# Designs tried in a protein design run: peptides against a protein of PDB entry 5OK6. Part 140

Target 1, 215 residues: chain A of PDB entry 5OK6
Amino acid sequence: ELPGLDSQWRQIENGESGRERPLRAGESWFLVEKHWYKQWEAYVQGGDQDSSTFPGCINNATLFQDEINWRLKEGLVEGEDYVLLPAAAWHYLVSWYGLEHGQPPIERKVIELPNIQKVEVYPVELLLVRHNDLGKSHTVQFSHTDSIGLVLRTARERFLVEPQEDTRLWAKNSEGSLDRLYDTHITVLDAALETGQLIIMETRKKDGTWPSAQL

## One batch from the design tools (peptide; made by RFdiffusion4, then SolubleMPNN)

Design b2_p24_4_s4 (from b2_p24_4 with T1S L2I E5V Q12E A14T E16K)
Fold by OpenDDE base, seed 1:
Structure b2_p24_4_s4 (fold): chain B 215 residues (1-215), chain A 24 residues (1-24)
Amino acid sequence: as target 1 above (215 residues)
Amino acid sequence: SIPAVAKPDADEETKKFVEQLKAS
């Protein structure tokens, strides 16, 4: 059963689980298409439950690039294309109105950057490859706050590298050259890694030499 | 018999990697 309109407004906008609540690192937030949200606002502010302004089920279709991979469109802007809701508020709206059949929720994480907390709407998608099989990529998502060490561990896991095998990373830059990722403690952000960037995992040879050292 | 897609020669792929490094 739908709560009263004033109760809905208070719960979603002004409640402890409302849209304006402080961001907390690691929390899940959800995107809601702006026009739907504005229609909902108009409905609950109108004071008539039987109003023709009823928003219907949540439909985020306009935020997706495709309905296969459910990737977001590029360049979406908070407050213009979507609003962000904390998990509790999202779940209330889904419970009350439903979500369009077959659409996944658009869940994102709060990340902590040096001077700001934000919802990471666009995590970094890296193309992981081996130095000896450049044509076989694995696309993996990382947070901008993830370490290069995590990228390396993830690459090792995806390529089934044995624990005793030494590995290291190279990034293909915008100029097409390969930059060595020496420091594994820096973040994806600090390394300026971008979506679609090729990351090459080099594995040390059994003779103890690196493939790249044959230059 | 589906032709076994010849795995790219690991040595040839390694050579491409090294060539990209030399161009850096």
Scores: peptide ipSAE 0.381, ipTM 0.790, DockQ to the pose 0.072
Fold by OpenDDE base, seed 3:
Structure b2_p24_4_s4 (fold): chain B 215 residues (1-215), chain A 24 residues (1-24)
Amino acid sequence: as target 1 above (215 residues)
Amino acid sequence: SIPAVAKPDADEETKKFVEQLKAS
């Protein structure tokens, strides 16, 4: 049963788990399409549950570029295209109104940047390859706050690299050159890695030489 | 029979990698 309209408003907007709650690193937040959210606001502010302003089920269709991988459209803007809700508020709305059939929730994580907490709506998708099989990519998502060391570990895991094998990363830049990722302690953001960027994992040879040293 | 995508010759792919490094 739907709670009273005032109770809905208080729970979603003014509650300790409402839309205006402080962001905390590692928390899950959810995107809600802006028009739906505004319709909900109008409904609950109208004071009549039988109003023609009933929002229906949550429908985020306009936020997706595809219904296969459920990728977001590029360039979506908070407050214009969507609102962000903390997990508790999202789950309340889904419980009350439902989510459009077949649509996944748009869950995103709060990340800590040097001066701000942000919901990372667009994580970085990297194309991981091996130096000896450049045509076989694995797409993996990373946070901008993830270290290059995590990218390397993830690449090693995906390629089933044995613990004793030594590996390092190269990034293909926009000019098509390869930049070695020497510092594994810097973040994906600090390394300026971008979605769709090719990351080459080089594995050290059994003879102790690097493939790249054959220059 | 799905043609076994011939695993690219690891040596040839390594060569491409090295060539890309030379162009850097």
Scores: peptide ipSAE 0.374, ipTM 0.788, DockQ to the pose 0.074
Fold by OpenDDE base, seed 5:
Structure b2_p24_4_s4 (fold): chain B 215 residues (1-215), chain A 24 residues (1-24)
Amino acid sequence: as target 1 above (215 residues)
Amino acid sequence: SIPAVAKPDADEETKKFVEQLKAS
């Protein structure tokens, strides 16, 4: 049974635990399609549970680029295309109205950037490749706050690199040049890595030479 | 017989990598 309409409003819209609550790093937030959310607002504000304004199940279909990988459309804007809800509020709405069958929740994390906390709606998708097989990429998502060291470790894991093998990263820049990622302690953000960027893992040869040293 | 997609020659791919570095 749905809780009372006033109770629904208070649970979702309050500034302590609802939509307006402060962001906290590492917390999960969820995207809700704006039209559905506005329909819900109209329903609960109307005061009639039997109203034709009943929003039905949450349907985020318009936010997805495809129903295969469930990637978000590019360029979605908070407050225009979607609203962000903290996990508790999202789970309430899902429990009350359901989620469209087969759609995954759009979960995102709060990240801490210099002087700002935000929900990272668009993590960085990097194309990881090996220097000797540039045509076979592994797409991996990273936070802007993840270290280059994590990118390197992830690449090593995906390519089944043995612990004794030495590896390093190169990023293909917008000009098509390869920039070596020397500092593994900086973040993906600090390195200015972008979605769709090719990251080349170079593996040191058994002779102790680097493939790139054949320049 | 599924045509064996010829694995790109690792040496050729390495060459492409080196060529991209030279263009940098």
Scores: peptide ipSAE 0.374, ipTM 0.789, DockQ to the pose 0.073
Fold by OpenDDE base, seed 4:
Structure b2_p24_4_s4 (fold): chain B 215 residues (1-215), chain A 24 residues (1-24)
Amino acid sequence: as target 1 above (215 residues)
Amino acid sequence: SIPAVAKPDADEETKKFVEQLKAS
Protein backbone atom coordinates (compact mmCIF):
# COMPACT_ATOMS: atom_id res chain seq x y z
CA GLU B 1 0.00 0.00 0.00
CA LEU B 2 1.23 3.50 -0.78
CA PRO B 3 2.14 5.54 2.28
CA GLY B 4 0.48 8.87 2.88
CA LEU B 5 1.79 11.69 0.72
CA ASP B 6 3.50 13.50 3.59
CA SER B 7 5.13 10.26 4.67
CA GLN B 8 6.44 9.66 1.18
CA TRP B 9 7.91 13.14 0.98
CA ARG B 10 9.55 12.86 4.40
CA GLN B 11 10.96 9.44 3.62
CA ILE B 12 12.50 10.45 0.30
CA GLU B 13 13.55 14.05 0.91
CA ASN B 14 14.10 14.47 4.63
CA GLY B 15 14.66 10.97 5.97
CA GLU B 16 17.99 9.77 7.34
CA SER B 17 18.25 7.89 4.06
CA GLY B 18 16.79 10.70 1.98
CA ARG B 19 18.06 12.56 -1.06
CA GLU B 20 19.93 15.14 0.99
CA ARG B 21 21.85 12.65 3.13
CA PRO B 22 25.65 12.88 3.16
CA LEU B 23 27.51 10.85 0.57
CA ARG B 24 29.56 7.96 1.91
CA ALA B 25 32.24 6.23 -0.11
CA GLY B 26 31.24 2.81 -1.38
CA GLU B 27 27.49 3.38 -0.98
CA SER B 28 25.07 2.81 -3.82
CA TRP B 29 22.96 5.63 -5.19
CA PHE B 30 20.42 5.49 -7.99
CA LEU B 31 19.49 7.83 -10.79
CA VAL B 32 15.88 8.87 -11.28
CA GLU B 33 14.79 10.75 -14.36
CA LYS B 34 14.09 14.34 -13.38
CA HIS B 35 10.70 14.76 -15.01
CA TRP B 36 9.31 11.74 -13.19
CA TYR B 37 10.82 12.92 -9.93
CA LYS B 38 9.36 16.40 -10.32
CA GLN B 39 5.98 14.93 -11.06
CA TRP B 40 6.27 12.82 -7.93
CA GLU B 41 7.21 15.91 -5.92
CA ALA B 42 4.19 17.75 -7.27
CA TYR B 43 1.95 14.78 -6.51
CA VAL B 44 3.03 14.38 -2.90
CA GLN B 45 3.04 18.12 -2.28
CA GLY B 46 -0.44 18.52 -3.76
CA GLY B 47 -2.04 16.63 -0.89
CA ASP B 48 -4.55 14.82 -3.11
CA GLN B 49 -3.86 11.12 -3.56
CA ASP B 50 -6.39 10.96 -6.38
CA SER B 51 -4.75 13.81 -8.23
CA SER B 52 -4.15 13.63 -11.96
CA THR B 53 -0.51 14.39 -11.07
CA PHE B 54 0.11 10.75 -10.09
CA PRO B 55 3.56 9.98 -11.49
CA GLY B 56 3.00 6.34 -12.44
CA CYS B 57 5.89 3.90 -12.75
CA ILE B 58 9.46 5.16 -12.67
CA ASN B 59 10.66 5.41 -16.25
CA ASN B 60 14.29 6.22 -16.89
CA ALA B 61 14.10 5.57 -20.66
CA THR B 62 15.25 9.07 -21.59
CA LEU B 63 18.49 8.61 -19.63
CA PHE B 64 19.58 5.58 -21.64
CA GLN B 65 21.51 5.72 -24.87
CA ASP B 66 20.61 2.13 -25.67
CA GLU B 67 18.36 -0.61 -24.34
CA ILE B 68 20.90 -3.36 -25.05
CA ASN B 69 23.73 -2.41 -22.73
CA TRP B 70 21.68 0.15 -20.82
CA ARG B 71 24.39 2.76 -21.17
CA LEU B 72 23.62 6.24 -20.05
CA LYS B 73 23.52 9.08 -22.50
CA GLU B 74 26.59 11.24 -22.38
CA GLY B 75 26.50 14.63 -20.77
CA LEU B 76 23.64 14.06 -18.35
CA VAL B 77 23.62 16.61 -15.57
CA GLU B 78 22.49 16.11 -12.01
CA GLY B 79 19.52 18.29 -11.19
CA GLU B 80 18.79 18.83 -14.88
CA ASP B 81 18.36 15.34 -16.30
CA TYR B 82 18.24 13.22 -13.16
CA VAL B 83 18.25 13.23 -9.40
CA LEU B 84 20.33 10.98 -7.18
CA LEU B 85 18.73 8.94 -4.44
CA PRO B 86 20.34 6.74 -1.84
CA ALA B 87 19.53 3.05 -2.09
CA ALA B 88 16.88 3.10 0.62
CA ALA B 89 14.97 5.97 -0.99
CA TRP B 90 15.20 4.35 -4.42
CA HIS B 91 13.85 1.08 -3.10
CA TYR B 92 10.95 2.87 -1.46
CA LEU B 93 9.99 4.60 -4.70
CA VAL B 94 10.28 1.37 -6.67
CA SER B 95 8.17 -0.39 -4.07
CA TRP B 96 5.50 2.31 -4.22
CA TYR B 97 5.33 3.12 -7.92
CA GLY B 98 7.24 0.35 -9.68
CA LEU B 99 9.95 0.57 -12.29
CA GLU B 100 9.18 0.41 -16.00
CA HIS B 101 9.20 -3.18 -17.16
CA GLY B 102 12.56 -4.37 -18.42
CA GLN B 103 14.53 -1.32 -17.29
CA PRO B 104 17.40 -1.95 -14.94
CA PRO B 105 18.01 0.37 -12.02
CA ILE B 106 20.75 2.89 -12.66
CA GLU B 107 23.00 2.10 -9.73
CA ARG B 108 26.16 4.12 -9.13
CA LYS B 109 28.78 4.19 -6.39
CA VAL B 110 30.00 6.99 -4.22
CA ILE B 111 33.72 7.44 -4.72
CA GLU B 112 36.26 9.34 -2.70
CA LEU B 113 38.13 11.82 -4.84
CA PRO B 114 40.74 14.17 -3.42
CA ASN B 115 38.77 16.26 -0.95
CA ILE B 116 35.29 15.30 -2.20
CA GLN B 117 32.79 12.49 -2.25
CA LYS B 118 30.94 12.09 -5.51
CA VAL B 119 28.50 9.68 -7.06
CA GLU B 120 30.41 8.34 -10.04
CA VAL B 121 27.74 8.47 -12.71
CA TYR B 122 30.24 7.87 -15.51
CA PRO B 123 32.84 5.24 -14.68
CA VAL B 124 35.67 4.87 -17.18
CA GLU B 125 35.04 2.27 -19.86
CA LEU B 126 38.33 0.84 -21.09
CA LEU B 127 38.88 -1.36 -24.12
CA LEU B 128 41.16 -4.15 -22.94
CA VAL B 129 43.10 -6.06 -25.61
CA ARG B 130 46.06 -8.40 -25.85
CA HIS B 131 49.19 -7.39 -27.74
CA ASN B 132 48.72 -10.39 -30.03
CA ASP B 133 44.97 -9.87 -30.69
CA LEU B 134 44.38 -6.13 -30.98
CA GLY B 135 41.03 -6.56 -32.71
CA LYS B 136 39.38 -8.41 -29.83
CA SER B 137 38.46 -6.00 -27.09
CA HIS B 138 36.83 -6.49 -23.74
CA THR B 139 35.01 -3.41 -22.53
CA VAL B 140 35.35 -3.09 -18.78
CA GLN B 141 34.22 -0.34 -16.47
CA PHE B 142 36.57 1.07 -13.87
CA SER B 143 36.23 3.76 -11.30
CA HIS B 144 38.45 6.80 -11.62
CA THR B 145 39.67 5.76 -8.17
CA ASP B 146 40.69 2.26 -9.27
CA SER B 147 44.41 1.60 -9.51
CA ILE B 148 46.25 0.67 -12.68
CA GLY B 149 47.08 -2.48 -10.74
CA LEU B 150 43.38 -3.32 -10.67
CA VAL B 151 43.13 -2.68 -14.41
CA LEU B 152 46.02 -5.08 -14.92
CA ARG B 153 44.51 -7.74 -12.66
CA THR B 154 41.16 -7.38 -14.41
CA ALA B 155 42.81 -7.73 -17.81
CA ARG B 156 44.66 -10.85 -16.62
CA GLU B 157 41.41 -12.35 -15.38
CA ARG B 158 39.49 -11.55 -18.56
CA PHE B 159 42.20 -13.06 -20.74
CA LEU B 160 42.69 -16.07 -18.44
CA VAL B 161 46.38 -15.33 -17.89
CA GLU B 162 48.07 -17.87 -15.68
CA PRO B 163 49.52 -16.59 -12.39
CA GLN B 164 53.10 -17.32 -13.45
CA GLU B 165 52.81 -15.25 -16.64
CA ASP B 166 54.15 -11.73 -16.47
CA THR B 167 52.02 -8.97 -17.96
CA ARG B 168 52.14 -5.23 -18.35
CA LEU B 169 49.93 -2.48 -19.75
CA TRP B 170 50.16 0.09 -22.49
CA ALA B 171 47.64 2.84 -23.13
CA LYS B 172 46.97 4.21 -26.58
CA ASN B 173 46.94 7.97 -26.27
CA SER B 174 45.00 10.54 -28.31
CA GLU B 175 47.94 10.91 -30.68
CA GLY B 176 47.85 7.19 -31.40
CA SER B 177 51.10 6.49 -29.57
CA LEU B 178 51.45 3.85 -26.89
CA ASP B 179 52.30 4.97 -23.39
CA ARG B 180 53.65 2.43 -20.94
CA LEU B 181 51.73 2.30 -17.68
CA TYR B 182 54.72 1.76 -15.42
CA ASP B 183 53.24 2.72 -12.10
CA THR B 184 50.49 0.34 -11.09
CA HIS B 185 49.75 2.21 -7.87
CA ILE B 186 48.36 5.35 -9.48
CA THR B 187 44.66 5.61 -10.20
CA VAL B 188 42.80 5.60 -13.50
CA LEU B 189 42.24 9.30 -12.85
CA ASP B 190 45.94 9.96 -12.21
CA ALA B 191 46.82 8.11 -15.39
CA ALA B 192 44.25 10.26 -17.24
CA LEU B 193 42.60 7.21 -18.77
CA GLU B 194 39.41 7.97 -20.64
CA THR B 195 36.30 6.12 -21.77
CA GLY B 196 36.90 4.30 -25.02
CA GLN B 197 40.66 4.27 -24.56
CA LEU B 198 42.50 1.18 -25.76
CA ILE B 199 44.56 -0.59 -23.12
CA ILE B 200 46.96 -3.22 -24.41
CA MET B 201 48.05 -6.02 -22.14
CA GLU B 202 51.46 -7.32 -23.13
CA THR B 203 52.37 -10.82 -21.99
CA ARG B 204 55.98 -11.81 -21.49
CA LYS B 205 57.20 -14.61 -23.75
CA LYS B 206 58.25 -18.02 -22.45
CA ASP B 207 61.85 -17.17 -23.37
CA GLY B 208 61.69 -14.29 -20.88
CA THR B 209 61.61 -11.57 -23.55
CA TRP B 210 58.88 -9.00 -24.06
CA PRO B 211 57.14 -8.73 -27.44
CA SER B 212 57.84 -4.99 -27.40
CA ALA B 213 61.57 -5.56 -26.94
CA GLN B 214 61.76 -6.55 -30.61
CA LEU B 215 62.13 -2.85 -31.35
CA SER A 1 28.40 -22.99 -40.56
CA ILE A 2 29.37 -19.71 -38.99
CA PRO A 3 32.51 -18.91 -40.93
CA ALA A 4 35.32 -19.44 -38.49
CA VAL A 5 36.58 -15.91 -38.33
CA ALA A 6 40.19 -16.81 -38.82
CA LYS A 7 41.84 -15.85 -35.58
CA PRO A 8 44.20 -13.13 -36.63
CA ASP A 9 47.68 -14.56 -36.78
CA ALA A 10 49.11 -13.81 -33.38
CA ASP A 11 52.42 -13.01 -35.02
CA GLU A 12 50.80 -10.51 -37.36
CA GLU A 13 48.95 -8.84 -34.51
CA THR A 14 52.15 -8.72 -32.49
CA LYS A 15 53.81 -7.02 -35.45
CA LYS A 16 51.05 -4.42 -35.49
CA PHE A 17 51.62 -3.82 -31.81
CA VAL A 18 55.35 -3.42 -32.35
CA GLU A 19 54.78 -1.07 -35.27
CA GLN A 20 52.51 1.07 -33.14
CA LEU A 21 55.29 1.25 -30.57
CA LYS A 22 57.77 2.31 -33.24
CA ALA A 23 55.46 5.09 -34.29
CA SER A 24 55.34 6.33 -30.72
Scores: peptide ipSAE 0.373, ipTM 0.788, DockQ to the pose 0.074

Design b2_p24_5_s2 (from b2_p24_5, 9 letters changed)
Fold by OpenDDE base, seed 2:
Structure b2_p24_5_s2 (fold): chain B 215 residues (1-215), chain A 24 residues (1-24)
Amino acid sequence: as target 1 above (215 residues)
Amino acid sequence: MKHIKIEDLDAALAAIAEAEAAEE
């Protein structure tokens, strides 16, 4: 059952718990397609629940580039293409209006950058491979705020590397060369890693030498 | 940030693969 229009507005737009609430690192926020949200605003601001301005089910179809992997279109802009809602507000809207059949929610995390919080709409998707088998990749999503150390640990886990095996990372750069990721304490952002970038995990040989040392 | 670059990725990877095959 739909709550009163004023109640809906207060619940979703309330500055303490709604759309305007402060961002907190690690929290989940959700994208809502802008046109739908504007329709909802018009509906609840109209003051007539029987109005023809009823927004219907939430439909984020225009935000997706594909309906297989449900990837977002590139270049979407907050306030133009979508609105960000905190989890509570999103769940209320879904409860009241429903979500278009088959569409997943577009959940994103708040990240902490130097002196600013933002919802990370586009996390980094990296292609992880082993140096000796480039044909077998694992695509893994990382935050820009994740460390290179986490990328390395994740690669080790995906490739079932034993704890005693020593590994290191290389990134394929825009010039087609490999850059060694020496500092595992820097972030994905600091390392300027991008979506679709190939990351090669090199495993140290039993003799203590690195495969790349022969190059 | 210190970067060691391996130029010509395809050649480098081929060389690694060849070296590994020789050790087997």
Scores: peptide ipSAE 0.052, ipTM 0.721, DockQ to the pose 0.445
Fold by OpenDDE base, seed 5:
Structure b2_p24_5_s2 (fold): chain B 215 residues (1-215), chain A 24 residues (1-24)
Amino acid sequence: as target 1 above (215 residues)
Amino acid sequence: MKHIKIEDLDAALAAIAEAEAAEE
């Protein structure tokens, strides 16, 4: 059963535990489609629980690019297309109103950037390949705050590289050339890697030479 | 950022382009 309208408002909108609460790195936040949220606001602010302004179940359909992978549409804007709620608030709304059948929650993580916390709505999807088999790719999602070292480790894992094999990364840049990702301690953001970018894992030859040295 | 740039590698670029086209 739905709690009182005032109670709903206080649970969701308050600055301590609701929508306006400070972001904390590592926390999960959830996207709610803006129109639904505005309808909910109108409902709870209206003071009549039996009003025609009842929002119904949460439906984020308009935020999704597809209903197969449940990818978000590109270019969504906070406050225009969606609102962000902390996990507790999201779960309250879902418990009260439900979520559209078959539709997954849109969960995102708060990341720590140098001067700001941000909900990372769009992590980076990289296309990982091996230098000797460019036709076999793995698309892997990374946070902007993940290190190049993590990208490399992930590539090694996906391609089942043996621990004794030495590997390094190259990125195809916007100029069409290759940039070697030499510093593995910098982040995906620092390396300016973008979604869809091709990342080549080069494996050192048994003779100790690198394939790229012959280019 | 510490990096090494390799420019104008026709064979490498062709292979990369082919791989990208295959994923699209």
Scores: peptide ipSAE 0.079, ipTM 0.645, DockQ to the pose 0.168
Fold by OpenDDE base, seed 4:
Structure b2_p24_5_s2 (fold): chain B 215 residues (1-215), chain A 24 residues (1-24)
Amino acid sequence: as target 1 above (215 residues)
Amino acid sequence: MKHIKIEDLDAALAAIAEAEAAEE
């Protein structure tokens, strides 16, 4: 059952877990398509539950570029294309109005960047490959705050690299050359890695040399 | 930040492949 309109407004906009709630690192927030949200605002502010402004079920379809992987369209802007809600607020809205059938929630995490918290709407999607088999790739999402070490560990896991095998990463740069990701302690952001970028995992040879050492 | 650059990806990969083949 839908709560009273004033209660809805207070819970979502002004509640302890409302839209204006401070961001906290690690928390989940959800995207809501802006038009729907504005329609909801108009509905609850109108004071008439039977009004023609009833928003219906949440439908984020216009935010997705595809319905296969449910990837977001590029270039979406907060406040223009979507609003961000804390998990509690999102779940309230879903419970009240429902979510379009088959459509997944758009969940994102708050990340801690230097001097700012933000909801990471666009994590970095890297294309992971092995140096000796570029034809087999794994696309993996990483936070900008994830370390290169995590990227390396993830690559090792995806390619089933044995613990005793030594590996390192190279990134294909915009010039078409390879940059070795030497420092595994820096972040994806620090390394300036971008979505769609090719990351090559090099495996050390049994003789203790690296395949690239001859170059 | 220590970065080693390989200027030509295709050439580098080809060279690696050739070297690996020569070791067999």
Scores: peptide ipSAE 0.094, ipTM 0.723, DockQ to the pose 0.411
Fold by OpenDDE base, seed 1:
Structure b2_p24_5_s2 (fold): chain B 215 residues (1-215), chain A 24 residues (1-24)
Amino acid sequence: as target 1 above (215 residues)
Amino acid sequence: MKHIKIEDLDAALAAIAEAEAAEE
């Protein structure tokens, strides 16, 4: 059963726990397709629960580029294409109206940047490969705030690198050359890594030399 | 960011692969 229209409005739009509440790092927020949200607003503002303005189930179909991996379309803009809701508000709406059958929620995390908190709608997807086998790639999602160290550890895990093996990272740059990622303490953002970028894990040889030393 | 640039990715990777193959 739907709660009263005024209650819905207050629950979703109030500044304390609703759409406009402060962002907190690590929290989950959810995308709602803008047209649906506007329809919902019109419905609850209309004051008639039996109104023809009933929004129906949440349907974010237009935000997805595919129904296989459920990836977002590129270039979506907050306030134009979607609205961001905190987890509680999202779950209320889903409980009240439902979500389109088979469609996953679009969950994103709040990240802490040097000057602001923001919902990271587009995390970075990196292509992880080994220096000696580019054919075996792992696409892995990272936050812009994740360290290069985490990228390295993730690569080691995906490629089943033994703890005693020493590894380091290279990034393919826009010029088609490689930049070695020396500092593992900087973030993906600091390293200016981008979605689709090739990251090469180099493994140290048993003799203690690096393959790249031959260059 | 501390980094070293290697020019020509394909050539570099090929050279590495050849060197490794020669040691095996």
Scores: peptide ipSAE 0.120, ipTM 0.750, DockQ to the pose 0.416

Design b2_p24_5_s3 (from b2_p24_5, 9 letters changed)
Fold by OpenDDE base, seed 1:
Structure b2_p24_5_s3 (fold): chain B 215 residues (1-215), chain A 24 residues (1-24)
Amino acid sequence: as target 1 above (215 residues)
Amino acid sequence: PERIVVEDLDAALAAIAAEEAAEE
């Protein structure tokens, strides 16, 4: 059963627990397509539950680039294309209005950057490869706040690298150069890694030499 | 940071891969 319109408004827009609540690192927020949200606002502000302004099911179709992987379109802008809601508010709306059949929720995490908390709408997608087989890539999403160490561990796991094998990372630049990701304690952001960037995991040879020494 | 600049990186890496495959 739908709650009263005023109750809906307060629940979703309340600054303490709603859309305007403070961001907290690690929390989940959800994207809602802007037009739907505006329609909902008009509906609940209209004061008539039987109004023709009923928003219907949440439909985020316009935010997706594809319906296979459910990737977001590039260049979406908060407040223009979508609204961010905290998990509680999102779940309320879904419970009240439903979500379009087959669409996944667009869940994102709050991350802590040096001077700001932000919902990370676009995590970094890296292409992980081995130095000796560039044709076999693993696309993995990382937060900008994830360490290079995590990227390395993830690469090792994906490629089933044995614990005794020594590995290191290289980032391929657009100009075709390789930069060694030497410091594993810096973040993906600090390393300036970008979506679609090729990250090469180099494995040390049994003779103790690095393949890259031949370059 | 250690930077490697190779004229044809893909070819160079392919050559390394081929050599490694021959050593096994």
Scores: peptide ipSAE 0.411, ipTM 0.904, DockQ to the pose 0.771
Fold by OpenDDE base, seed 4:
Structure b2_p24_5_s3 (fold): chain B 215 residues (1-215), chain A 24 residues (1-24)
Amino acid sequence: as target 1 above (215 residues)
Amino acid sequence: PERIVVEDLDAALAAIAAEEAAEE
């Protein structure tokens, strides 16, 4: 059952878990398509529950570039294309209005950058490959705040590298050069890694040499 | 950072891969 219109407004906009709630690192926030949200605002502000301004179920279709992987379109802007809601507020709206059939929620995490918290709408998608098989990539999402060490561990896991095997990472640049990601403590952001970038996991040879020494 | 610049990186890596495959 739908709560009273004033109660909906207070819960979503000004509640303890409202839209204006301070961002906290690690928390989940959800995207809501802007036009739907504006329709909801008009509905709850109108004071008539039976009005023609009823927003219907949440429909985020316009935010997706595909319905297979449910990837977001590029270049979406907060406040123009979507609104961010805390998890509790999102779940309230879904419980009241429903979500369009088949659409997944668009969940994102709050990350802590050196000077700001933000919802990371676009995590970095890296193409992980082995040095000896560049044609077989694993696409993996990372936060900008994730360490290079995590990228390396993830690559090792995806390629089923044994614990005794020594590995290191290289980033392929657009000009075709390789930069070694030798410091595993810096972040993906610090390393300036970008979505779609090829990250090469090099495995040390049994003779103790590195394949890249031949380059 | 350690940077490697190769004129044809893909070819060079393919050559490394081929050599490793021959050693196995």
Scores: peptide ipSAE 0.401, ipTM 0.905, DockQ to the pose 0.790
Fold by OpenDDE base, seed 5:
Structure b2_p24_5_s3 (fold): chain B 215 residues (1-215), chain A 24 residues (1-24)
Amino acid sequence: as target 1 above (215 residues)
Amino acid sequence: PERIVVEDLDAALAAIAAEEAAEE
């Protein structure tokens, strides 16, 4: 059953636990399509539970680029295309109204940047490959705040690299050059890695030489 | 950063891969 309209409003729109609550790094927030949210606002503000303004189930279809990978459309803007809700508020709305059948929630994490907390709506999707087999890639999502060290560890794991094997990363640039990601402590953001970028994991040869020395 | 500029990077990497495969 739906709570009272005033109760719904208070649960979702409050500054302590609702839409206006402070962002905290590592917490999950969820996207809600803006038109649905506005319809919900109109419904609960109208004061009539039987109103024709009933929003129905949450439907984020317009936010998705595809229904296969459920990738978001590019260029979505908070407050225009979607509203961000903390996990508790999201779960309330889903429990009250439901979510469109088969549609996944759009969950995103709060990240800590030097001067701001932000919900990372668009994490970086990298194509991980080995230097000797560029045709076999693993697509992996990373936060902008993830370290290059994490990217390297992830690549090693995906390619089942033995612990004793020495590896390093190269980023392929759009112009076709390679930049070595030698500092593993910097972030994906600091390294200016972009979605769709090819990241090459190089494995050291048994003779102690690096394959890239032949380039 | 250490940067490598190769005229045909894909071909160069393919050549390296072929050589490594021959050494195994």
Scores: peptide ipSAE 0.412, ipTM 0.905, DockQ to the pose 0.803
Fold by OpenDDE base, seed 3:
Structure b2_p24_5_s3 (fold): chain B 215 residues (1-215), chain A 24 residues (1-24)
Amino acid sequence: as target 1 above (215 residues)
Amino acid sequence: PERIVVEDLDAALAAIAAEEAAEE
């Protein structure tokens, strides 16, 4: 059953636990399509539960570029295209109004950047490949705050690299050069890795040489 | 960082791959 309109407003817009709640690193936030949210605001502010302003089910269809992978459209802007809600607020809205059938929630994590907390709406999607098989890629999402070490570990796991095998990463640049990701402690952001970028995992040869030495 | 500049990177990597495959 729907709570009273004032109760809904207080629950979702509560400054301590609602939409305006401070961001905390590692927490989940959810995207709500802006038009739906505005319709909800109008409904609860109107004071009439039987109003024609009833928002219906949450429908984020316009935020998705596809219904297969449920990828977001590029270039979406907070406050224009969507509103961010903390998990509690999102779950309340879903419980009250429902979510459009078949649509997944758009869950994103708060990340901590040097001077700001931000909901990472667009994680970095990297194409992981082996140096000896560029045609077989694993597409994996990483946070901008993830370390290069995590990227390497992930690549090793995806390619079933044995613990005794020595590996390192190269980033392919747009101009066709390779930059070695030597420092595994820096972040994806610091390494300036971008979505769609090819990351080559090089495996050391049994003779102790690196394949890249032949380049 | 260590940078490798190859005129045809894809071809060079393919050659390395072929060599490794021959060694196995």
Scores: peptide ipSAE 0.412, ipTM 0.906, DockQ to the pose 0.759

